# Peptides against a protein of PDB entry 5A53: the designs that were tried, part 12

Target 1, 230 residues: chain A of PDB entry 5A53
Amino acid sequence: LVENVKQALFIPGQSCNKNLHDIMVDLSALKKPDMKRFNRKNDIHPFEDMSPLEFFSEKNDCSLMVLMTSSKKRKNNMTFIRTFGYKIYDMIELMVADNFKLLSDFKKLTFTVGLKPMFTFQGAAFDTHPVYKQIKSLFLDFFRGESTDLQDVAGLQHVISMTIQGDFQDGEPLPNVLFRVYKLKSYKSDQGGKRLPRIELVEIGPRLDFKIGRIHTPSPDMVTEAHKKP

## One batch from the design tools (peptide)

Design b1_p11_2_s2 (made by RFdiffusion4, then SolubleMPNN; from b1_p11_2, 4 letters changed)
Fold by OpenDDE base, seed 4:
Structure b1_p11_2_s2 (fold): chain B 230 residues (1-230), chain A 11 residues (1-11)
Amino acid sequence: as target 1 above (230 residues)
Amino acid sequence: RSTELVETYEK
């Protein structure tokens, strides 16, 4: 099957700082080779005017975008955008908490570029709550694209783990989503002449705790159009 | 397809 892999565009906003730049570099490394990055800052306010994002989606042939901005109210904000037919499908603000870790904070491990991650989701709300369902859908779409092909375990190199930080009730603030990246390491243990395969998960970064901000949801009509199989 | 990024929004 020819995988139609969705391309991602990373955009520094006008308020993008060094920390956001470093986070952008590290997160975008996981999307290689299907990633583009702007070098210039752009003054984009997607919840006020979406037109610049639709323009950039079309002109750069990217159906995924990440806008990097920071303010007092929305510090270290990564706005994730998906387009369909170069029109905005959905958006979500994910603010990175100050306790983030970069790839440089972990032991450098060699990895093959272009291998798709396995995802794990921890928290029932990923399957039931509209916001967390959108987050789950977004990250799966971001890293896997449209193909639902079974990942060959032999080609599995890394795991992305997403965890909802604690329980919540209706009317309470939505808990953060803990984003973690692991590499699989295979060891052969020799116990009493029996070779037992052992697999270990080693964290490789980045480590990001996402606070949920503003959300744009697609219209029912756009949902129907986006799910039409050709 | 131009390999160059379009980084400026034009109205």
Scores: peptide ipSAE 0.478, ipTM 0.877, DockQ to the pose 0.657
Fold by OpenDDE base, seed 2:
Structure b1_p11_2_s2 (fold): chain B 230 residues (1-230), chain A 11 residues (1-11)
Amino acid sequence: as target 1 above (230 residues)
Amino acid sequence: RSTELVETYEK
């Protein structure tokens, strides 16, 4: 079964600012060619009314959406939405901290569009804690789809690293997720006529620290349906 | 084919 690559739709909300727009542009560049972006601001409040997002999912054939909003309470907020059958599956607010870096802040490196990144997850909670499990699932789904063929390793150019910022206990605020993007650089070191392959990871951006906000979890029925192989 | 984006929500 050739997995259909999930399409992402980036939506500027009414409160979308320049910083969020720039973040949107840079993050969406990593999803090319499987990305659409709205140019118009839309007044969408997904935790109040999901209907506009379901409409946009269906009309644009996008099962992934990112809503860009900003307020005093939720500054630089990226709401990540997944749909199944054009109905909301899950949502999570990830607020970008002010220390973000854009692609322009890094050395410009060319990359092949459409190559799947490798992911690395740092923090046990990505496998155990429901929220971080959702984040892990979301980002894997967003950039890789459900199937990773080993053949994708031969074309590996990018590594996306996601790190939980520190330890936390029950009842404490959830630590930020540190989002980093690296390019693999192969160097040929000529030492004494032996070419030793050297691989270096070079950060290429964007650099985003995500503060976790509101979450909508999928219904058990939708979980079952979404995992059914056609 | 660049399908035109539907950017307006119609109720």
Scores: peptide ipSAE 0.326, ipTM 0.827, DockQ to the pose 0.605
Fold by OpenDDE base, seed 5:
Structure b1_p11_2_s2 (fold): chain B 230 residues (1-230), chain A 11 residues (1-11)
Amino acid sequence: as target 1 above (230 residues)
Amino acid sequence: RSTELVETYEK
């Protein structure tokens, strides 16, 4: 079974800055080898006109896209887009808070390219609230591609943790989503002559706190079609 | 083939 791994396209918008570029480079490194990046800035406003994104999805055979833009209202904005049949399925704006950390801010650890991360989600809203359900679905889809049943635990190198930052009530602003990446480090603990395997999580970056922005939700018809197994 | 990226939107 050739895993039809979803390809991601990273697009710098016209307002893409150095910070967003650096974030793009680091985040896209986690999607290698299934990642493409534009070098050219494109003036795209996805919530006004989605046609350019559909065009790029089709022409580059990428069902996942990330548009990098920044403004006063939407600073360090990563618009995550999914397509189905090269048509927009859903979109979400995730604005990176200023406290972000790049891979260079952490101890450089060797990693194997192409290993699928394990995800952990902290917060009940990931299963109940429509917006957080979309975020959960998006990130699972973005990094895992098609669900292979056999997550070979032996091949587990990375853990991606997503945490809702605090509780919220109806009508309150949606809390940020804390994105963290860890490497599993195996230690041989020599305690009492029995080498017990110890596994530790070491943060490797990037560290991103996502503020939730605008959302485009799929039509009911597209939901039905996208969930049809071929 | 290095599939050349299409980086320009054509209407």
Scores: peptide ipSAE 0.458, ipTM 0.873, DockQ to the pose 0.606
Fold by OpenDDE base, seed 3:
Structure b1_p11_2_s2 (fold): chain B 230 residues (1-230), chain A 11 residues (1-11)
Amino acid sequence: as target 1 above (230 residues)
Amino acid sequence: RSTELVETYEK
C-alpha cells in the first residue's frame, strides 16, 4: 500500500510577526514539495473553534496544518494540527524559544528536495509519556513523505534529532523538546595515502527549542477509524 | 494545474 504523502498547510495567524514568518518559511522548506503556505493572515483560534481549520483542510486537501501565532502568554506559537477525513484528529501547541536559529545562521548547503529524513529521538518519555508519544507520532507523520520499502541508504541526506531537555517527574512541567536538523556529509579522508570514506553530521537548521502548550487528543472513535487500514 | 489556494474562510 503506497500511502499517499500527507500535504502540509502553513497558516499565518492574525498575530503572526516577522520572526514567526521566518520560522515558518524555514520549517516549511523541510516539507517541500508537499507543502502549501498561505500569504494572508487568518484570525483562527483552534482551541475555541476548529471549523476554519477543517474548512482549510478540505478546501486545500491538506491533512497536516501549522498555525503561526504569537502573544504574551504564547510567544512564537506553532499549533500543529492533523486531520482525518478533513476533521480534526489532534492538535498540539509548540512554542519556539527565543534562542532559535534560522537556515541563514548556518553554512549554506545544497540538499535534494523531497528526501525522507531519518529521525532520532532522545528521551525515554518519547515511548512512555502520552504527550511525548504524540509529539513523536506527529513529527514522524509530518516528515515521513512517501513510504518507500527501500531504506535507500543512498537517499539519506537529513537527520532530524528531537531531544527532551532533561529529566522530569510526575506533576512537573514538561521539559522542552530540542529540534535539530543535520545533513550527512560524505567526504574522502586522505589518511596515510588511504582514502577512507568519512561521514559527518553538519547542522543545517533551523534550530528550534519547543515549549509544550495546549493539546487536543483524538476521540477513541477517531483513533479506531484512523488505524483502520483500508 | 496550479490548484488555487483557498485562503479565506467562508461561513
Scores: peptide ipSAE 0.401, ipTM 0.857, DockQ to the pose 0.604

Design b1_p11_2_s3 (made by RFdiffusion4, then SolubleMPNN; from b1_p11_2, 6 letters changed)
Fold by OpenDDE base, seed 4:
Formats: C-alpha cells, sequence, structure tokens
Structure b1_p11_2_s3 (fold): chain B 230 residues (1-230), chain A 11 residues (1-11)
C-alpha cells in the first residue's frame, strides 16, 4: 500500500506575530518534507467564512492546514483544519501558552527527515471525550498519514507525547493538552559484564501547551464519506 | 504540473 501522505499548509493570518512565526517554523519542521509555508499574511477568519481555506486546500493540494492568528481573546492561536475532497472536514483552535519552548531552547540533535513519529497519549479522555478524540485523530492524521498496522520499529526516531493537563468534570473548562517531542537515544550500558540495551528519551522540542478554543465538527454524512476506504 | 503555490487570497 503506497501511503498517500497528507500535505500540510501553514498560513500566517493578518494578526500573526514573531512568536507565532517561530512556533510555525519549528512545528512545521516536524512535518518536512510534506509541508508548505506561506510567507505573506492572509486575512482569514475560518469561523466566519471557510471558503478561503477550501480555496487554499484545492490550489495547494493540501488536506491539512494551520492558520496562525493572535488577539487579546485568542493569543498565539493555531487553528488546525482538515479537508476532505477540498471541503472543510473539521477545525480546532489550539492556543499556545506563553511558557512555550522553541527548538533553539534544546540541545541540537541530528534527525532523519521523513521518519514517522510514534505517538503516546496520556489521559482517558483521548478515548472517551469528543473534543480530545478529535485532537487525537487530528495529530495522528497530521504526522502519520495513512495508518499502517506495521510500524517499522527499526525506523523509530521520534516520540510525540500528548498529555491532558489534569482531570475535569462535565461543565468545567477543558484542560490544556501538553505537546512534547522526544528523540530516542540508544545506549549500551555495561553493567557487570552484561550489555543491557538502554533507551533514553531526550526532549528536542518544540514544547507547546495548547489551550482548546473553538471547534467545527463535520456533518454525519461527511464522516461517513471520509471513512469509506477507497 | 507543479501547481504554483498561491500565497494570497484574492477577493
Amino acid sequence: as target 1 above (230 residues)
Amino acid sequence: KSEELVEEYER
């Protein structure tokens, strides 16, 4: 099965600032080579009019988009968009908290471009709550493309960890999602004449805490069409 | 055809 790897488009909005630009550069580096970035700011308001995003999806052959905007109400906002047949499937606002770390804040490690990350999800709500299910689906879709049952363990270089920050009840604000990226480092430790393989996880960045904003969910008909295997 | 990257939304 030739995996049709989904292409991502990163779009600076009109209110994009230096911090969002730097975050965009670092996050998009994890999607190379399957990523495009715009250099110009575009005045797009996806929760008011989705037509510009459908236009960009079709014209750039990208089924994944990330819009970078910032306001007093929605600071450091990354709107993640998925399309199906160049029509909007779903959208979610993920606002980056001020405690973010860039790749430059970590030890520079060499990595192979194009290797698929392994994902880990911490929090039961990723499997039960509709919003966190959407986040899980989005990030898996964003970085893995088509799900192959066979992960080549020999090619495992990166781990992306996503953690729900604390417990919550019905009617409470949704906890942040903690996004972390690690590189696997293998060591041979000689302990008492036995070489034990040791694997360490080294954080490589970016480090992002996402506050959940507005969400657009697909129609039941669009869900059915998108899940039809070709 | 290398579809040219459209960086601006023209209204």
Scores: peptide ipSAE 0.030, ipTM 0.623, DockQ to the pose 0.614
Fold by OpenDDE base, seed 1:
Structure b1_p11_2_s3 (fold): chain B 230 residues (1-230), chain A 11 residues (1-11)
Amino acid sequence: as target 1 above (230 residues)
Amino acid sequence: KSEELVEEYER
């Protein structure tokens, strides 16, 4: 079975700054080797004109894109885009809060490139609320791809945790999504002469709190077509 | 004209 691993393209927008660049580098490192990153800034406004992103999707053969922009209204904005047949399927703005941590803020741990992360989702809304369902779908699609095979537990080194920050009611602002990355560390605990394998989760970064912005949802026709591909 | 820079990455 050819694993149809989706390729990601990271694009600095015209308003991309050093902080966004650093976040882009650290987040994109988790998508290696299935990642491209532009070095030049591109003036793209996806909620005004989507055609430049469709062009990039086709020319780079990337069905996943992340646009890095910043403004007074949308500071540290990561626009996540998915395409189907090189046409925009969905988009979501996720703004990184100022309390972010980079990989350099954590103890450097070696990891093997190309191993797929395990995901954990905390919050019932990931399964019930349309926006959080889209976020869940996006991140699973972004990092796992369409793997039919159960992730070999033997290859598990990373856990990505996504948590909805608190409860909310209808009509309230949507809580942030807390993005955390952990490495599984095995310890040989010599407790009492029996080597009990102890596994600990060690945070490795980046640490990102995502504020939800604008969303583009697919047409019903595109949803039907996207689910028909085996 | 924003030059839409297609960057080819070596795999």
Scores: peptide ipSAE 0.022, ipTM 0.614, DockQ to the pose 0.119; fails the geometry check
Fold by OpenDDE base, seed 5:
Structure b1_p11_2_s3 (fold): chain B 230 residues (1-230), chain A 11 residues (1-11)
Amino acid sequence: as target 1 above (230 residues)
Amino acid sequence: KSEELVEEYER
C-alpha cells in the first residue's frame, strides 16, 4: 500500500515576522515537493478557533499545517497541526529559539528533492513521555515521504536529528527539542590502496531549537480512527 | 527569488 504522501501547508499568521518567514522557507524546502505556502498573512488563533485550519486543510488537501506566529509570550512560534478527515487531530506549539540557523548559514550543498530523510531521536522521553511521543510522531509523519518498503540505503541523503535537551523530572519545564539536519557525505579515502567508504554527517540546516508550548491532543476516538488502516 | 507561488485557497 503506497500511503499517499501527506501534503503540508505553511501559513503565515498575522504576527508572522521576517525570521519566521525565513524559517518557514527553509523548513518547507525539506518537504518539497509535498508542500504549499501561503503568501498572505492569515489571522488564525488555533487554540481559540480551529475552524479556519480545518477549512484550509480541506480546501488545500493538506493534512499537515504549520502556522507561523510571534508574540511576546510565544516568540517565533510554529504551530504544527495534523488533521484527519480534515478535522483537527492534534496541535503543538514549537517556538524557535533565537539561536536558529538558516540554510544560508551553512555551506550550500545540493540535495535531491523528494528523498526521504532518516530520523534519529535522542532521549528516552520520545518513547515514554506523551508530549515527546507526539513530537516524534508528528515529525515522522511530517517528513515521511513515499513509504518505500526498501529503505534504499543508496538513496539516503539526509538525516534529521531530534534531541531532547537534557534530563528532566516531573514538574520541571519540558526541555527543548534540538532539530538538526545533516547530509550524508561519502568520502573515498585512499588509505593505502584500500578504498574504505567513509560516511560523514555534514550539517546543512536549518538548525532549530524548539521550545514546547501549548498542545492539543486527539480524542481517543480520533486516535482509533486515524490508526485504522484503510 | 521567485517564490514559486503555489495555488492557495484562502478563506
Scores: peptide ipSAE 0.027, ipTM 0.613, DockQ to the pose 0.153
Fold by OpenDDE base, seed 3:
Structure b1_p11_2_s3 (fold): chain B 230 residues (1-230), chain A 11 residues (1-11)
Amino acid sequence: as target 1 above (230 residues)
Amino acid sequence: KSEELVEEYER
């Protein structure tokens, strides 16, 4: 069975700048080979008109999209979009904080393209709060696809860690989500003539702190259709 | 600026 791996399209918006472009390049590198990038800026406002995104989804055969925009109110904004049948399923704005780190800020490590990352989620709200449940679902869908094949431990190369930054109560602003990427590195330690295998997590980037913005939730009908196993 | 309709990613 060829896993129908979801393809991602990265779109620079009209207000895309150098920092957002660099973030786009680095984040999209984790989705290779199942990724396309537009080189030209497109004037898209997804919370005003979703039709251009549905058009791009169909024409590029991409069920995942990321729109890169920046304004005074929504600086370094990555709008994540999912489609079902080339129609908008859900959207979420994730604004990258100014403390971001690029792949160039870390030690260059080679990795095999196309290996699925392992995820870790820190914070109970990822399982209970509707917004954080959507974020969890989105990132799992974005990088793993729908088929949870048993990750062959031999093929495990990357760990993506997502952490809710602090506790919050109902009615309070939603804490940021801390996005971190690690590579599993195997070492042979020579201690006293016995080579013990040691595994370490090495941060490889990018390092992104996401502030949560606007959300579009799917219609009940689309939820029912998307969960229908063929 | 004209909106891009389709772009292919060169591998």
Scores: peptide ipSAE 0.022, ipTM 0.614, DockQ to the pose 0.118

Design b1_p11_2_s4 (made by RFdiffusion4, then SolubleMPNN; from b1_p11_2, 5 letters changed)
Fold by OpenDDE base, seed 3:
Structure b1_p11_2_s4 (fold): chain B 230 residues (1-230), chain A 11 residues (1-11)
Amino acid sequence: as target 1 above (230 residues)
Amino acid sequence: RSTEIVETYEK
């Protein structure tokens, strides 16, 4: 079953600033060519009224959306939204910490557009805790691209690493998720006259530390419908 | 694929 590649829509909210715009541009570059960006600011409050997002999902044929907002309480907030049948499936607020790095902060490397990244997840909670399970599911869904049965090792260019920052107990605030992007660099190492293939991971950006905010979980009925294979 | 881009929500 060739799953259709999910399209992403990036939306600047009314409070979107230059830093958030730059983060939006850099993160959305990883989703090319399956990405649209709005240039106009929209006054959207998804936890108060979801109707504008459902409208945009349908009108732009995008099942993935990211709303960029910033306030004193929720600085550098990226609200990730998924839709099913153009209705809201789930939402999560991920606030970017001030220590972020843009693509311009790293060595410029040649980049092939449209290659599927490999994911690595560090932290047991990604498999056990409901919130981190949602984050894992979201990012896999967001960047997975075309499901090819071929483990095209030849097409592996990028690694996206997601790490839970530290241990936590029940009732404690949820640790940040550290988002890192690497490129696989192959070169021939000359050691003792033998050319051995060497592979290194080079960070390419963006570098984002996500603080977890508000969450909207899908209804049981929508979960059942979304998992029905056509 | 819809080529239409709608950037404004009008009620």
Scores: peptide ipSAE 0.092, ipTM 0.758, DockQ to the pose 0.867
Fold by OpenDDE base, seed 2:
Structure b1_p11_2_s4 (fold): chain B 230 residues (1-230), chain A 11 residues (1-11)
Amino acid sequence: as target 1 above (230 residues)
Amino acid sequence: RSTEIVETYEK
């Protein structure tokens, strides 16, 4: 079964500002060509009413959505939404910390559009803690889809690194997730006529530290349906 | 793939 690449829709909310717009542009560039962006602001409050998002999912045939909003309480908030059958599957608020870096802050590097990134996850909680498991699942789903072919390794140009910022205990605020994007650079070092392959990781951006906000978890029924092979 | 982009939600 060739997995259909999930399409992403980026939506500026009513409170979307310049910083969020820039973040949206840069993050969405990593999802090309499987990405749509709205230019118009939409007054959407997904935790109060999900209907507009379900509408957009269906009308734009996008199972991934990102809503860009900002308030005093939830500054630089990226609400990541997944749908199944154009119904809300899950949602998570990820607020971008003020220390973000845009692609323009890094050395401009060309990349081939449509190549799947490799992911690295740092932090045991990505495999054990429900929230971080959802984040891991979300980002894998967002950029890779469900199937990774070994052939994708031959075209590996990007590494997305996600790190849980420090240890935490039960009842403590969840640490931020550090989102980093690297490009693999291959160098040929000529030492004494032997070409040694050298691979370097160069950060290309964006650099985002995500503060975790509100979460909507999928219903058990939707989990079952979403994992059914067609 | 939908070729249409609907940017406004109308109730």
Scores: peptide ipSAE 0.053, ipTM 0.724, DockQ to the pose 0.886
Fold by OpenDDE base, seed 4:
Structure b1_p11_2_s4 (fold): chain B 230 residues (1-230), chain A 11 residues (1-11)
Amino acid sequence: as target 1 above (230 residues)
Amino acid sequence: RSTEIVETYEK
């Protein structure tokens, strides 16, 4: 099957700072080679006017976008946008907590560019709560694209783990989503003449705790159109 | 895939 891999565009907003730039570089490295980054800051406010994002989606042939902004109310904010037919499908603000770790904070490991990650999701709300369902869908789309084929374990290099930080009830603030990236290391242990395969997970970064901000959800009509198989 | 990157939105 020819995989139609979705392309991502990373956009520095007007309020983008060094920390956000570093986070952008590290997170976008996981999307290589299917990633573009702008170097210039753009004054974009997606929840006020979406037209600039639709313009960039079309002109850069990217159905995934990430806008990097920071303010007192929304510090280290990564707005994730998906488009369908170059029109806004959905948006979500994910603010990176101050305890983030960059790739430079971990042991440098060699990796093959272009290998798809395996995902793990921890928390029942990823399957039941609308916001966490959107987050799950977004990250799966972002890193795996349209392919539904089973990933060959032999080609598995890394795992992306997403965890909901604690339980919550209706009306309570939504817990953060803990984003972690691991590399798989395979070892052969010889115990009593039996070779047992051993797999270890080594964190490679970045480490990001996402606070959930504003959300734009698609209309029912857009949902129907986006799920039509050609 | 577009080979050109447009980094500025002009009205």
Scores: peptide ipSAE 0.041, ipTM 0.703, DockQ to the pose 0.862
Fold by OpenDDE base, seed 5:
Structure b1_p11_2_s4 (fold): chain B 230 residues (1-230), chain A 11 residues (1-11)
Amino acid sequence: as target 1 above (230 residues)
Amino acid sequence: RSTEIVETYEK
C-alpha cells in the first residue's frame, strides 16, 4: 500500500519575519520528506481571497499548506490550510507566542526522517469543541497522513503532545494549544541484574504555544466528500 | 529554486 502521504507547502507571506522563518524551518523538518518550502514571499490574504492558495495547492500538488504572516494584530501567525481536490477545505490561524523555542534551543538528537509521530492530546475539548476538534484533525492529518492501523511501536521515535492550556467556559477566549515534541529515548537500566527497558521522553523542539485566531470551516458537502474513502 | 515548485501566483 503506497501511503498517499499528504504533502505540505510552507509559504512565507509578505509580512513573514525571521522568527517565523526559523519556526517554519523547524516545524517543516518534522514533515520531511513530505514538505516543500517557498523562498519567495507571497502577498496572500487567505481570509480575503483563497484563490492563490488553491492555485498553489494544485500547482505544487500539496493538500496541506502553512502561510507565515505577522502583524500587530496577528503576530507570528501560522495559517494552516487543508485542501480537498485543490479547493480550500478548512483554515485556521495559529499564532505562535513569543516564548517559542527552536530546535537549536534543545539538545540535538539524531532522528530518522520519515518516521510517523505518535500524538497525545490533553484536554476534553479536543473531542467536543468544534475548534479544537479541527485542530486535532488538522495536526493528525498534517503529520500522520492516512491512518495506517499498524503503528509499529518498534518504529516510534517521536511523540507530539498537544495540550489545551487550562479550562474555559462558554464565551471565554479559547485557551492556547501547547505544542511539544519529544523523542523516545530507550535506556537499559541495570537494576538488580535484570535489564529493564526504560523509555524516557526527551523534549527536542520546537516548542510552540499556539493562540487560536480565525477559522474557516468546511461546507457540509465538502465534509462528506473528504471522508469518502476512495 | 526548484523548477518543479511554482512560487508565484499569476492571475
Scores: peptide ipSAE 0.048, ipTM 0.703, DockQ to the pose 0.494; fails the geometry check

